# Peptides against a protein of PDB entry 4Y8H: the designs that were tried, part 12

Target 1, 222 residues: chain A of PDB entry 4Y8H
Amino acid sequence: TTIVGVKFNNGVVIAADTRSTQGPIVADKNCAKLHRISPKIWCAGAGTAADTEAVTQLIGSNIELHSLYTSREPRVVSALQMLKQHLFKYQGHIGAYLIVAGVDPTGSHLFSIHAHGSTDVGYYLSLGSGSLAAMAVLESHWKQDLTKEEAIKLASDAIQAGIWNDLGSGSNVDVCVMEIGKDAEYLRNYLTPNVREEKQKSYKFPRGTTAVLKESIVNICD

## One batch from the design tools (peptide; made by RFdiffusion4, then SolubleMPNN)

Design b1_p28_4_s4 (from b1_p28_4, 11 letters changed)
Fold by OpenDDE base, seed 2:
Structure b1_p28_4_s4 (fold): chain B 222 residues (1-222), chain A 28 residues (1-28)
Amino acid sequence: as target 1 above (222 residues)
Amino acid sequence: SELERERERARATAERSAAAAAAAAAAA
């Protein structure tokens, strides 16, 4: 898995690859690793797929109830705190590593959470088996005051680095863009770099064209 | 600089995650 988050001037973008593996087997080529916690708060999950999904669904339900109770839009820090407490309670028995990002009335936010409930904050982050390949791209090309388009490109380039250099990562790039004052834009299969182009040319060889690999003339002198 | 500290934090987080993923793959 390769997951990334990138802050830009007016929001945050997260991205993920779509490979799921079970040992040496590719179990799914198009696994969704981006999860909605709330309309404007999304996460990317690495680790055990079942654990990442279960945790994000639980927190999503609880944050919805909290939003209704408080009559307030959910805050990214609230989602972060709930995820942190949940993962800490299980002391790494939940194999979930998360990038949590979103927009709320306080602005745009980007965090990471490790399986033991440790948290980090940053302008750019990568997690998963492809995290180092992604980080090489992020470190090289991240700058302050990124545009939305530059941030999407940077995030997608970082995921592609994971796809190309990490055996645990592959297939497609999913993106979610959370811009202040807008709805979240979930771009499922934003890039499909390994889609085999439809063979535009059927080479119909004529019937009877056998490739002559070698011709030898042997003079048999009587 | 603050930017250098941010780069180092981001790298350290990525390294910890990569190590955890490698350990999980070895245990499977």
Scores: peptide ipSAE 0.429, ipTM 0.874, DockQ to the pose 0.712
Fold by OpenDDE base, seed 3:
Structure b1_p28_4_s4 (fold): chain B 222 residues (1-222), chain A 28 residues (1-28)
Amino acid sequence: as target 1 above (222 residues)
Amino acid sequence: SELERERERARATAERSAAAAAAAAAAA
């Protein structure tokens, strides 16, 4: 897996690859690694796919109830705190590594969470087996005051570095853009760089293309 | 009503991307 987050001047973008693996086998070429916690708070998950999905759904349900009871828009830091406390209680036995991002009434936010419940803050982050390949791109090309378009490009270039250089990453790039004052834009399969090309030749042969070299009639006696 | 409208918009956006791939036990 390769997952990234990048802050820009008016929001945050997260991106992920779409390969799922079972040991050395590609189990799914087009899995979804971007999860909605709330309408304007999304996360990218690495580690055990079932654990990342289950923990984000649980916290998504709890943050929704909290928003309803308080009559307030959910905050990214509230989702972060609930995720951190949940993962810490399980002492890393839940194999969820998350980049959590969103917009709320306090602005745009980008965080990471490790399976033991440790958290980081940054303007750009990467996690998963492709993290080092992605981070090399981020460290080389990140600048202050990115535009939305520059941040989407940087995030997608970082995911592609994971796709090309990490065995655990592959297929497509998914993107979610969270801009202040707008609805979240979930861009499923934003890039599809591994589309199988059409074969230049047809391998459909007419009947009789293979000559019969020998015929033998055998009486099958019961 | 605003939260319900945001839920329905976000659900409609997610459903348009939901090609049903069967959940096999896999590492991300």
Scores: peptide ipSAE 0.000, ipTM 0.263, DockQ to the pose 0.027; fails the geometry check
Fold by OpenDDE base, seed 1:
Structure b1_p28_4_s4 (fold): chain B 222 residues (1-222), chain A 28 residues (1-28)
Amino acid sequence: as target 1 above (222 residues)
Amino acid sequence: SELERERERARATAERSAAAAAAAAAAA
């Protein structure tokens, strides 16, 4: 897995690859690793796919109830705190490593959470087996005051670095853009770099193109 | 600089995550 988050001037973008693996086997080529906690708060999951999905659904439900009760838009820090408390309670038995990002009335936010409930904050983050390949791209090209388009490009380039260099990462790039004052833009399969273009040329050689170089009749039965 | 401190924090987080992923793969 390769997951990334990048802050830009007016929001945050997260991105992920779509490979799911079971040991050395590719189980799914198009696994969704971006999860909606609320309309404007999304996360990317690394680790056990079932654990990342389950924890994000639980927190999503609790955030919705809290938002309804308080009549307030959800806060990214509230989602972060709930995720942190949940993961800490299970002491790393939940194999969820998350990038949590979103926009709320206080601005744009980007955090990471490790399986034991430790949290980091940054302008750019990468997690997963492809994290170092992604980080090489992020470190090289990240700058302050990125535009939305520059941030989407940077995030997608970082995921592609994971896809090309990490055996645990592959297939497509999913993107979610959370801009202040807008709806979240979920771009499922934003890039599909491994879709072999249908070979434009049918390699149907005409019958008889292979010359018979030698024919030998061997009687197998005496 | 602030940028160097941000790079170091981001790299350290990435390294911890990569190490955790490698450990999980080796245990499987």
Scores: peptide ipSAE 0.437, ipTM 0.877, DockQ to the pose 0.699
Fold by OpenDDE base, seed 5:
Formats: structure tokens, C-alpha cells, sequence
Structure b1_p28_4_s4 (fold): chain B 222 residues (1-222), chain A 28 residues (1-28)
């Protein structure tokens, strides 16, 4: 998995690859790793796919209930705190590594959470097996005051670095853009760089390519 | 080419998925 988050001048973008693996096998070529916690708060998940999905759904439900109870728009820091407390309670046994991002009435936010419940803050972040490949791109090309378009490009280039260099990452690039004063823009399969190529060679030989050297008819009825 | 038709189908599926996700995000 490669997941990234990038802050820009008026919001935050997160992106992910779409490969799911079971050991050495590609289980799914188009797995969704971007999860909605609330309309304007999204996360990207790395680690155990079931754990990332389950924890994000649980916190999403709790955030919705909290929002309804308080009559307030959900805060990214509230989602962060709930995720942190939950993951810490389970002492890293929930294999969820998350980039949490969003917009709320206090502005745009970008955080990461590790499985044991530690949290980081930054202008750009990467997690997963492809995180080093992604970070090489982020460190090289990140600047202050990115535009929306520059941030989407940077995030997608960082995910592509994971796709090309990490065995655990692959297929497509998913993007979610959260801009202040707008609805979240979920760009499922924003890039599809690994569309199936036409087979250059066929390994299907016509019948009779292997010569029959001997034929014997055996009566099977006694 | 067949590759271009597969890319176009993938793009059209991505656009439908993005539109469905945007509609689901707007409806929630």
C-alpha cells in the first residue's frame, strides 16, 4: 500500500493506490483505500484491510452521532482523538495505519495515526509499504502555497512512485480533495496507469502442435 | 485499439464511480 496526504493553500488532498495483496498474490486490483469518516473528513488506510475498514466505519458512526448530538459539523481533531484512543486501547493489535484529513469550521487538517495510537502532523505525509518511494517524491517537489491542481499532481505522482517501486502497491490512483468551503471531491480511479496491455504473444498452440506418438484403445468394460 | 477501448471503459467506469461517490457524499 501507498497512501499520501498533502496540504494545499485552501485545503487538503489524500491519495492511495488500489492494490490489495494476500501474501505474494494480488487479491484485488481495484481496492478502495480511501474511506469517508464524514462528508468532509476522509482517511487513507494502510495495514490490514479489514482493520482499516472496521476502525474507520466505527469512528465514522461515532462522529456522525456526535455531530447530530452537538448540532455541529464534525472536527478532524475529534476524529483523530477517537481513532487514537481506540488504537491505543488495542495496543497495536488493530493493524491500522491511517492518514486522516479534512476540512472543518477551524480550517484544513492533515494527520497520521500509527497502529499503536501515536499521531503525527505535517504538510505532507506518507504511509504503507510504498511510503519511502512516495516520500522521495514529496520531499523533492513539495513547496508552500501549493494550488489544488499542484497538490493533486504531487499526491498522484507520490502514489505512482509507490506503484512503480513497491511490490505491495499497484494498479490505480484514487484521490480525495477536501477544499475549504466546498464539498469533498472523491476521484475514484483518478489515474489508471496499469490498464491491461494487449497480449503481444499467445501461448495457446493449435491442437496437434504436440505429435501423437502412440495411440492405444483399451476396453474398460470387463 | 483494444487497449484504447479498455482505457476508455476504465475511464467511463472511473467517472461513473466518482459521480456515484460524489452523489453518495452529497446525500450523506
Amino acid sequence: as target 1 above (222 residues)
Amino acid sequence: SELERERERARATAERSAAAAAAAAAAA
Scores: peptide ipSAE 0.000, ipTM 0.206, DockQ to the pose 0.017

Design b1_p28_5_s1
Fold by OpenDDE base, seed 3:
Structure b1_p28_5_s1 (fold): chain B 222 residues (1-222), chain A 28 residues (1-28)
Amino acid sequence: as target 1 above (222 residues)
Amino acid sequence: SSSIRQRRLEATEAVRAAAAAAAAAVAA
């Protein structure tokens, strides 16, 4: 997995690859690794796919209830705290590594969470098996005051570094853009750089292409 | 390099067009 987050001047972008693996096997070529916690708070998940999905759904439900009870739009730091406390309670047994990002009434936010419940803050972040390949791109090309378009490009280039160089990453680039004062823009399959071309030759031959070299009829009944 | 980039762009645009057509068909 390769997941990234990048802050820009008016919001935050997260991106992910779309390969799921079971050891050496590619289980899914086009899985979704971007999860909605709330309308304007999204996360990218690495680690155990079931754990990332289940924990984000659980916290998403609790954030919705909390928003209703408080009569307030949910805050990214509230989602971060709920995720952190939940993961810490399970001492790393829930294999969820998350980049959490969003916009709220306090601005745009970008965080990471590890399975043991540690959290980090940054202007750009990467997690998963492709994180080093992604971070090499981020460290080389990140600057302050990124535009929306520059941040989408940087995040997409970082995910592509994972797709090309990490065995655990592959297929497509998914993007979610969370801009202040706008709805979240979920760009499923924003890039599809691995569409298989048509094969130059077919191995389908007409019936009878293989000649019958010998036929023998044996009567088994006397 | 340019040919591979162009083919990747065309493939991405084709997937987007197909997704938009499918979304329009569900909304109709």
Scores: peptide ipSAE 0.018, ipTM 0.375, DockQ to the pose 0.017
Fold by OpenDDE base, seed 4:
Structure b1_p28_5_s1 (fold): chain B 222 residues (1-222), chain A 28 residues (1-28)
Amino acid sequence: as target 1 above (222 residues)
Amino acid sequence: SSSIRQRRLEATEAVRAAAAAAAAAVAA
């Protein structure tokens, strides 16, 4: 997995690759790793896919209830705190590594959470097996006061670095943009750099193309 | 190869540009 978050002048962008793996096997070529906690708070998940989905759904439900109870838009720091406390309670046994981002009445926010419940803050973040490939791009091209378009490009370039260089990452780039005063823009398959081309040759041969040299029928039931 | 990746990326961008143009034409 490669997941990234990038802050820009008026919001935050998160992005992810779309490969799911089971050891050396590609389980899914186009999985979704961007999860909605609330309309304006999204996260990207790395680690155990089931744990990332389940924990984000649980906290999403609790954030909705909290928002209704308080008559307030949910805050990214509230989601961060709930996720942190939940993950810490399970002492790293919930294999969720999250980049949590969003916009709320206090502004735009970008955080990371590790499975043991540690949290970090930054203007740009990367997690997953492709995180070093992504971070190389982020460190090379990040600047202060990014535009929305520059941040989307930077995040997408960082995910592509994971797609091309990390075995655990691949297929497509998903993006979610959270801009202050706007609805979240979930851009599923924003880039599809691995579309299968048409085969130049057919390897379907007529029957009899390879000669049968010998046939033997053995009855195994007496 | 890098050339195949680049062509696939360019094809994706072309589809996106066409979709954006179509959306703009409907809004107009």
Scores: peptide ipSAE 0.000, ipTM 0.292, DockQ to the pose 0.015
Fold by OpenDDE base, seed 1:
Structure b1_p28_5_s1 (fold): chain B 222 residues (1-222), chain A 28 residues (1-28)
Amino acid sequence: as target 1 above (222 residues)
Amino acid sequence: SSSIRQRRLEATEAVRAAAAAAAAAVAA
């Protein structure tokens, strides 16, 4: 997995690859690793796919209830706190590594969470087996005051570095853009750089193309 | 390999541009 988050001047972008693996096997070529916690709070998940999905759904439900109870828009820091407390309670047995990002009435936010419940803050972050490949791109090209377009490009280039160089990463780039004062823009398969070209030749031959070189009839009762 | 990747990216960008143009035409 390669997941990234990048802050820009008016918001935050997260991106992910779409490969799921089971050891050396590609289980899914086009899985979704971007999860909605709330309309304007999204996360990217690495580690155990079932755990990342289940924990983000659980916290998403609790954030909705909290929002209704408080009559307030959900905050990224509330989601962060709920996630870290849940993960810490399970002492790393929930294999969720998350980049949590969003916009709320306090601004734009980008955080990471590890399975034991530790949290980090940054302007750019990467997690997963492709994180070093992604970070090499981020460290090379990140600057302050990125535009939306520059941040989407940087995030997608960082995911592509994982796709091309990490065995655990592959296929497509998914993107979610969370801009202040706008709805979240979920760009499923924003890039599809691994679409196979059409096969130039058919391997269907007419019947009888393979000649019979030898025939033998053997009685099995002899 | 690089030329195949580039052509696939360009094809993806063309599809995105067409989708954006279609969305703009519906909003207009």
Scores: peptide ipSAE 0.006, ipTM 0.323, DockQ to the pose 0.016
Fold by OpenDDE base, seed 2:
Formats: C-alpha cells, structure tokens, sequence
Structure b1_p28_5_s1 (fold): chain B 222 residues (1-222), chain A 28 residues (1-28)
C-alpha cells in the first residue's frame, strides 16, 4: 500500500493506490483505501484491510453520534483522538495505519496514526509499504503554499512512485480533496495508469497448427 | 510497458481535463 496526505493553502488532499494483496497474490486490483469518517473527514488506510475498514466505520459512527450530541460539526482532532485511543487499547493488534485528514470549523488538518496509537502531524505524510517511494517524491517536490492543483499532482505523483516501485502497491490512484468551505471531492480512480491495451494478437491458432504425432483407437466395448 | 503506462496516464489526464472543462461550461 501507498497512502499520502498533502496540505495545501486552502485544505488537504489524501491519495492512495488501489492494490490489495494476500501475500504474493493480488487479491483486488481496484480496492478502495480512502474511507469516509464524516462528510469532510476522510482517511487513507494501510495494513490489514479489514481492520482499516472496521476501525474507520466504528469511529465514523461514533463521530456522527458525538456531532449530534454536541450540535457541532465533527473535528479531525476528535476523530484522531478516538482512533488513537482505540488502537492503543488493542496494543497494535488492530493492524490499522491511517492518514487522517479533513476540514472542520477550526481549519484543515493532516495527521497519521500507527497501529499502536502513536500519532504524527505534518504538511505531507506517507504510510504503507510504498511510503519510502512516496516520500522520495514528496521530499523532492513539496513546497509551502501549494495550490489545490499542485497538491493533487504532488499526491498523485507520490502514489505513482509507490505503484511503480513497491510490490505491495499498484493499479490506480484514488484521491480525496477536502477544501475549506467546500464539500469533499472524492476522485475514485483519479489516475488509471495500468489499463491494459487491447490485445494486438490472438492465441487462437488455425486447426492443424499442432501436429498429431500418434493416433490409437481402442475398442472399449466388445 | 512504460510507453503503454505513459499513454494511459495521458489519456486519463485528457479525460479529466475534458470533464473539468465541461463542468466549468455548465457553471458559466
């Protein structure tokens, strides 16, 4: 998996690859690794796919209840705190590594969470097996005061570095853009760089291409 | 393989640019 988050001048973008693996097997070529916690709070998940999905759904439900109870829009820091406390409670046995991002009444936020409940903050972050490939791109091209378009490009280029260089990453780039004062823009399959072209030739050979070397007729019934 | 990937990337970008242009034209 390669997941990234990048802050820009008016919001935050997260991106992910779309490969799911089971050991050496590609289980899904186009899995969704971007999860909605709330309308304006999204996360990208690495690690155990079931755990990333389940923990984000659980926290999403509790964030909705908390929002209703407090009569307030959900905050990214509330989601962060709930996620980290839950993960810490399970001592890293919930294999969720998350980049949590969003916009709320306090502004735009970008955090990471590890399975043991540690958290980081940054202007750009990467996680997963492709994180080093992604970080090489981020460190090379990140600047302050990115535009939305520059941040989307940077995030997608970083995911592509994972797609090309990490065995655990592949297929497509998914993006979610969370801009202040706008709805979240979920761009499923924002890039599809691995679509196979039409097959130039067929393996359907003419009859007789394979020679019959020997024939034997056996009577099975008397 | 690299040439096919590059052409697919460019095609994806072209489709996105066309969709953005169409959305801008409807909003105008």
Amino acid sequence: as target 1 above (222 residues)
Amino acid sequence: SSSIRQRRLEATEAVRAAAAAAAAAVAA
Scores: peptide ipSAE 0.016, ipTM 0.349, DockQ to the pose 0.016

## One batch from the design tools (peptide; made by RFdiffusion4, then SolubleMPNN)

Design b1_p29_2_s2
Fold by OpenDDE base, seed 1:
Structure b1_p29_2_s2 (fold): chain B 222 residues (1-222), chain A 29 residues (1-29)
Amino acid sequence: as target 1 above (222 residues)
Amino acid sequence: SFAEFASLSSAEQLAAIAAAAAAAGLVVL
C-alpha cells in the first residue's frame, strides 16, 4: 500500500493506490483504500484489510451518533481521538495504519495513526509499504500555499512513486479532496496508469506470414 | 516483542504485519 495526505491552501487531499496482496499474490488490483468516516472526514488505510475496514466503519458510526446527539458537524480531532483510543486499547493487535483528513468548522486537518495508537500531524504524510517512495516525491516537491490542483498532482505523483517502486502497491490512484466550504470530492480511479492502451496492432497474422528460411530433413534412423 | 515492534518504522511494521498476515492467509493493503 501507498497512502498519502497533502494539505493545500483551502483544504486537504488524500490519495491511495488500489492493490491488495495476500503474501506474494495480488488479491485485488482495484480495491478501495479511501473510506468515509463522515461526509467531510475521510481516511486512507494500510495494514490488514479487515482491520482497517472494521475500525473505520466503527468510528464512522460512532461519529454519526455523536454528531446527531450534539447537533454539531463532526470534527477531525474527534475522529482521531476515537481511533487512537480504540487502537491503543488493542495494543497493536489491530493491524490498521491510517491517514485521517478532513474539513470541519475549525478548518482543514491532516493526521496519521499507527496501529498502536500513536499519532502524527503534518502538512504532508505518507504511510504503507510504499511510504518511502511517496515521501521522496513529497519532500522534493512540497511547498507552502499549494493550490487544490497542485496538491492533487503532488498526491497523485507520490502514489505513482509507490505504484512503480513498491511491490505492495499498484494499479490505480484514488483521490479524495476535502475543501473548506465544499462537499468532499471522491475521485475513484483518478489515474489508471497501468491500463495498457488497446493494442492498435492485431497479432493475428495470416497463415503463411512466417517465411521458411531453411528446411532440413534429418533421418533419425541412419 | 511489542517494544521491538513499536521501535520499527511504519514501513517496517507494515512489512512485519504483511509477513504475519501472509502466514495466516489474510489480505493486506
Scores: peptide ipSAE 0.340, ipTM 0.785, DockQ to the pose 0.764; fails the geometry check
Fold by OpenDDE base, seed 4:
Structure b1_p29_2_s2 (fold): chain B 222 residues (1-222), chain A 29 residues (1-29)
Amino acid sequence: as target 1 above (222 residues)
Amino acid sequence: SFAEFASLSSAEQLAAIAAAAAAAGLVVL
């Protein structure tokens, strides 16, 4: 997995690759790693697929109940606190690593959460097996006062660095943009860099197209 | 141990999870 978050002038973007693995096997080429906690609060998950899904769904449900009870838009820090408390309670036995981002009445927020319930804050973050490749791009190209378009590009370039350099990452780039005063824009398969173009040539040659210079038949069953 | 695991970097922790998950037949992101 490669997941990233990038703050921009009026919001936050998160992005993810779409590969899941089962040991050396690609389990899914186009899994969704971006999860909605609330309409304007999204997360990207790395770690055990079941744990990341379960924890994000649980906190999403609790945030919805809290929002309904309070008649208020949910806050990113409330989701962060619920996630932190839950993951800490399980002492790293829930294998979820999350980038949590969103917009709320207090502004735009970007956090990371590790499986033990430790939390970080930043203007740009990366997690997953591809995080180092992504961070190399982020550190090289991040600047203050990014536009929405610059942040989407930067996040997408960082995910592509993971796709190209990390065996645990691959296929497509998903993006979610959370801008202040707007609905969240979930851009599923925003980039599909591994879509094979139509072959310019057929490589199905008739038998005999290449001359056989030598043939040797070896009996392997004596 | 938990303390040993917690001392690892996030990348090392994810690698350890991936290895353990592979042994258990679990899907990893």
Scores: peptide ipSAE 0.343, ipTM 0.796, DockQ to the pose 0.759; fails the geometry check
Fold by OpenDDE base, seed 3:
Structure b1_p29_2_s2 (fold): chain B 222 residues (1-222), chain A 29 residues (1-29)
Amino acid sequence: as target 1 above (222 residues)
Amino acid sequence: SFAEFASLSSAEQLAAIAAAAAAAGLVVL
């Protein structure tokens, strides 16, 4: 997995790759790693697929109940605190690593959470097996006062670095943009850089074609 | 230990989780 978050002048963008793996097998080529906690609070997940999905759904449900009870828009720090407390309670046994981002009445926010419940704050963040490849792009091209378009490009370029260089990352780029005073823009498959070319050969052989399973040439030297 | 695991980089932690998950047949992101 490669996941990133980038703050810009009026909001925050998060992005993710779309590969899931099961050991050496690609389980899904186009999985969704961006999850909605609330309308304006989204997260990107790395780690075990089941844990990332379960924890984000649980906190999403609790944030909805909290929003209804308080009659207030949910805050990113409230989601962060709920996630942190939940993950810390399980002492890393929940294999979820999250970038949490959003907009609320206090502004735009970007956080990371590790499976053991530690949290970081930054203007740009990366997590996942592709995080080093992504961070190399972020460190090279990040600047203050990014525009929305520059931040989307930077996040997308960082995810592509993971796709090209990390075995755990691949296929497509998903993006979610959260701008102050706007609805969240979820851009599923914003980039699809790995479109399969038409196969030069069909694997559909006529009935009666026997596959050559193995050929071995043995040189018998006298 | 938990403390040793928590001291690893996020990439190293995720690699350890991926290895453990692979052994258990779990899907990893």
Scores: peptide ipSAE 0.339, ipTM 0.789, DockQ to the pose 0.778; fails the geometry check
Fold by OpenDDE base, seed 2:
Structure b1_p29_2_s2 (fold): chain B 222 residues (1-222), chain A 29 residues (1-29)
Amino acid sequence: as target 1 above (222 residues)
Amino acid sequence: SFAEFASLSSAEQLAAIAAAAAAAGLVVL
């Protein structure tokens, strides 16, 4: 997995690759790693697929109930605190690593959460097996006062660095943009760099040709 | 231990989770 978050002048973007693995096997080429906690609060997950999904759904449900009860838009720090407390309670037995981002009445926010419940804050963050490849791009190209378009590009370039350099990352780039005063923009398969072109070449062989299925050259030295 | 695991980098922690998950047949992101 490669997941990233990037703050920009008017919001935050998160992005993810779409590979899941089961040991040496690619389990899914196009899994969704971006999860909605609330309409304007999204997270990207790395770690155990079941744990990341379960924890984000649980906190999403509790944030919805809290929002309904308070008649207020949910805050990113409230989601962060609930996630942190839940993960800490299980002392890393829930294998979820999250980038949590969103917009709320207090502004735009970007956080990371580790499985043991530690939290970081930054203008840009990366997690997952591809995090170092992504961070090399982020550190090289991040600047203050990024536009929305520059932040989407930077995030997608960082995910692509993971896709190309990390065995645990691959296929497509998903993006979610959370801009202040707007609805969240979920861009599923924003980039599809590994789409196999349709084979335009029809190899119709003449009648009487046999396909060579296997060739083996055996050197018979007498 | 939990303390030893928590002292690892996020990349090392994820590698450890991936190894444990592979042994259990779990899907990892």
Scores: peptide ipSAE 0.325, ipTM 0.787, DockQ to the pose 0.813; fails the geometry check

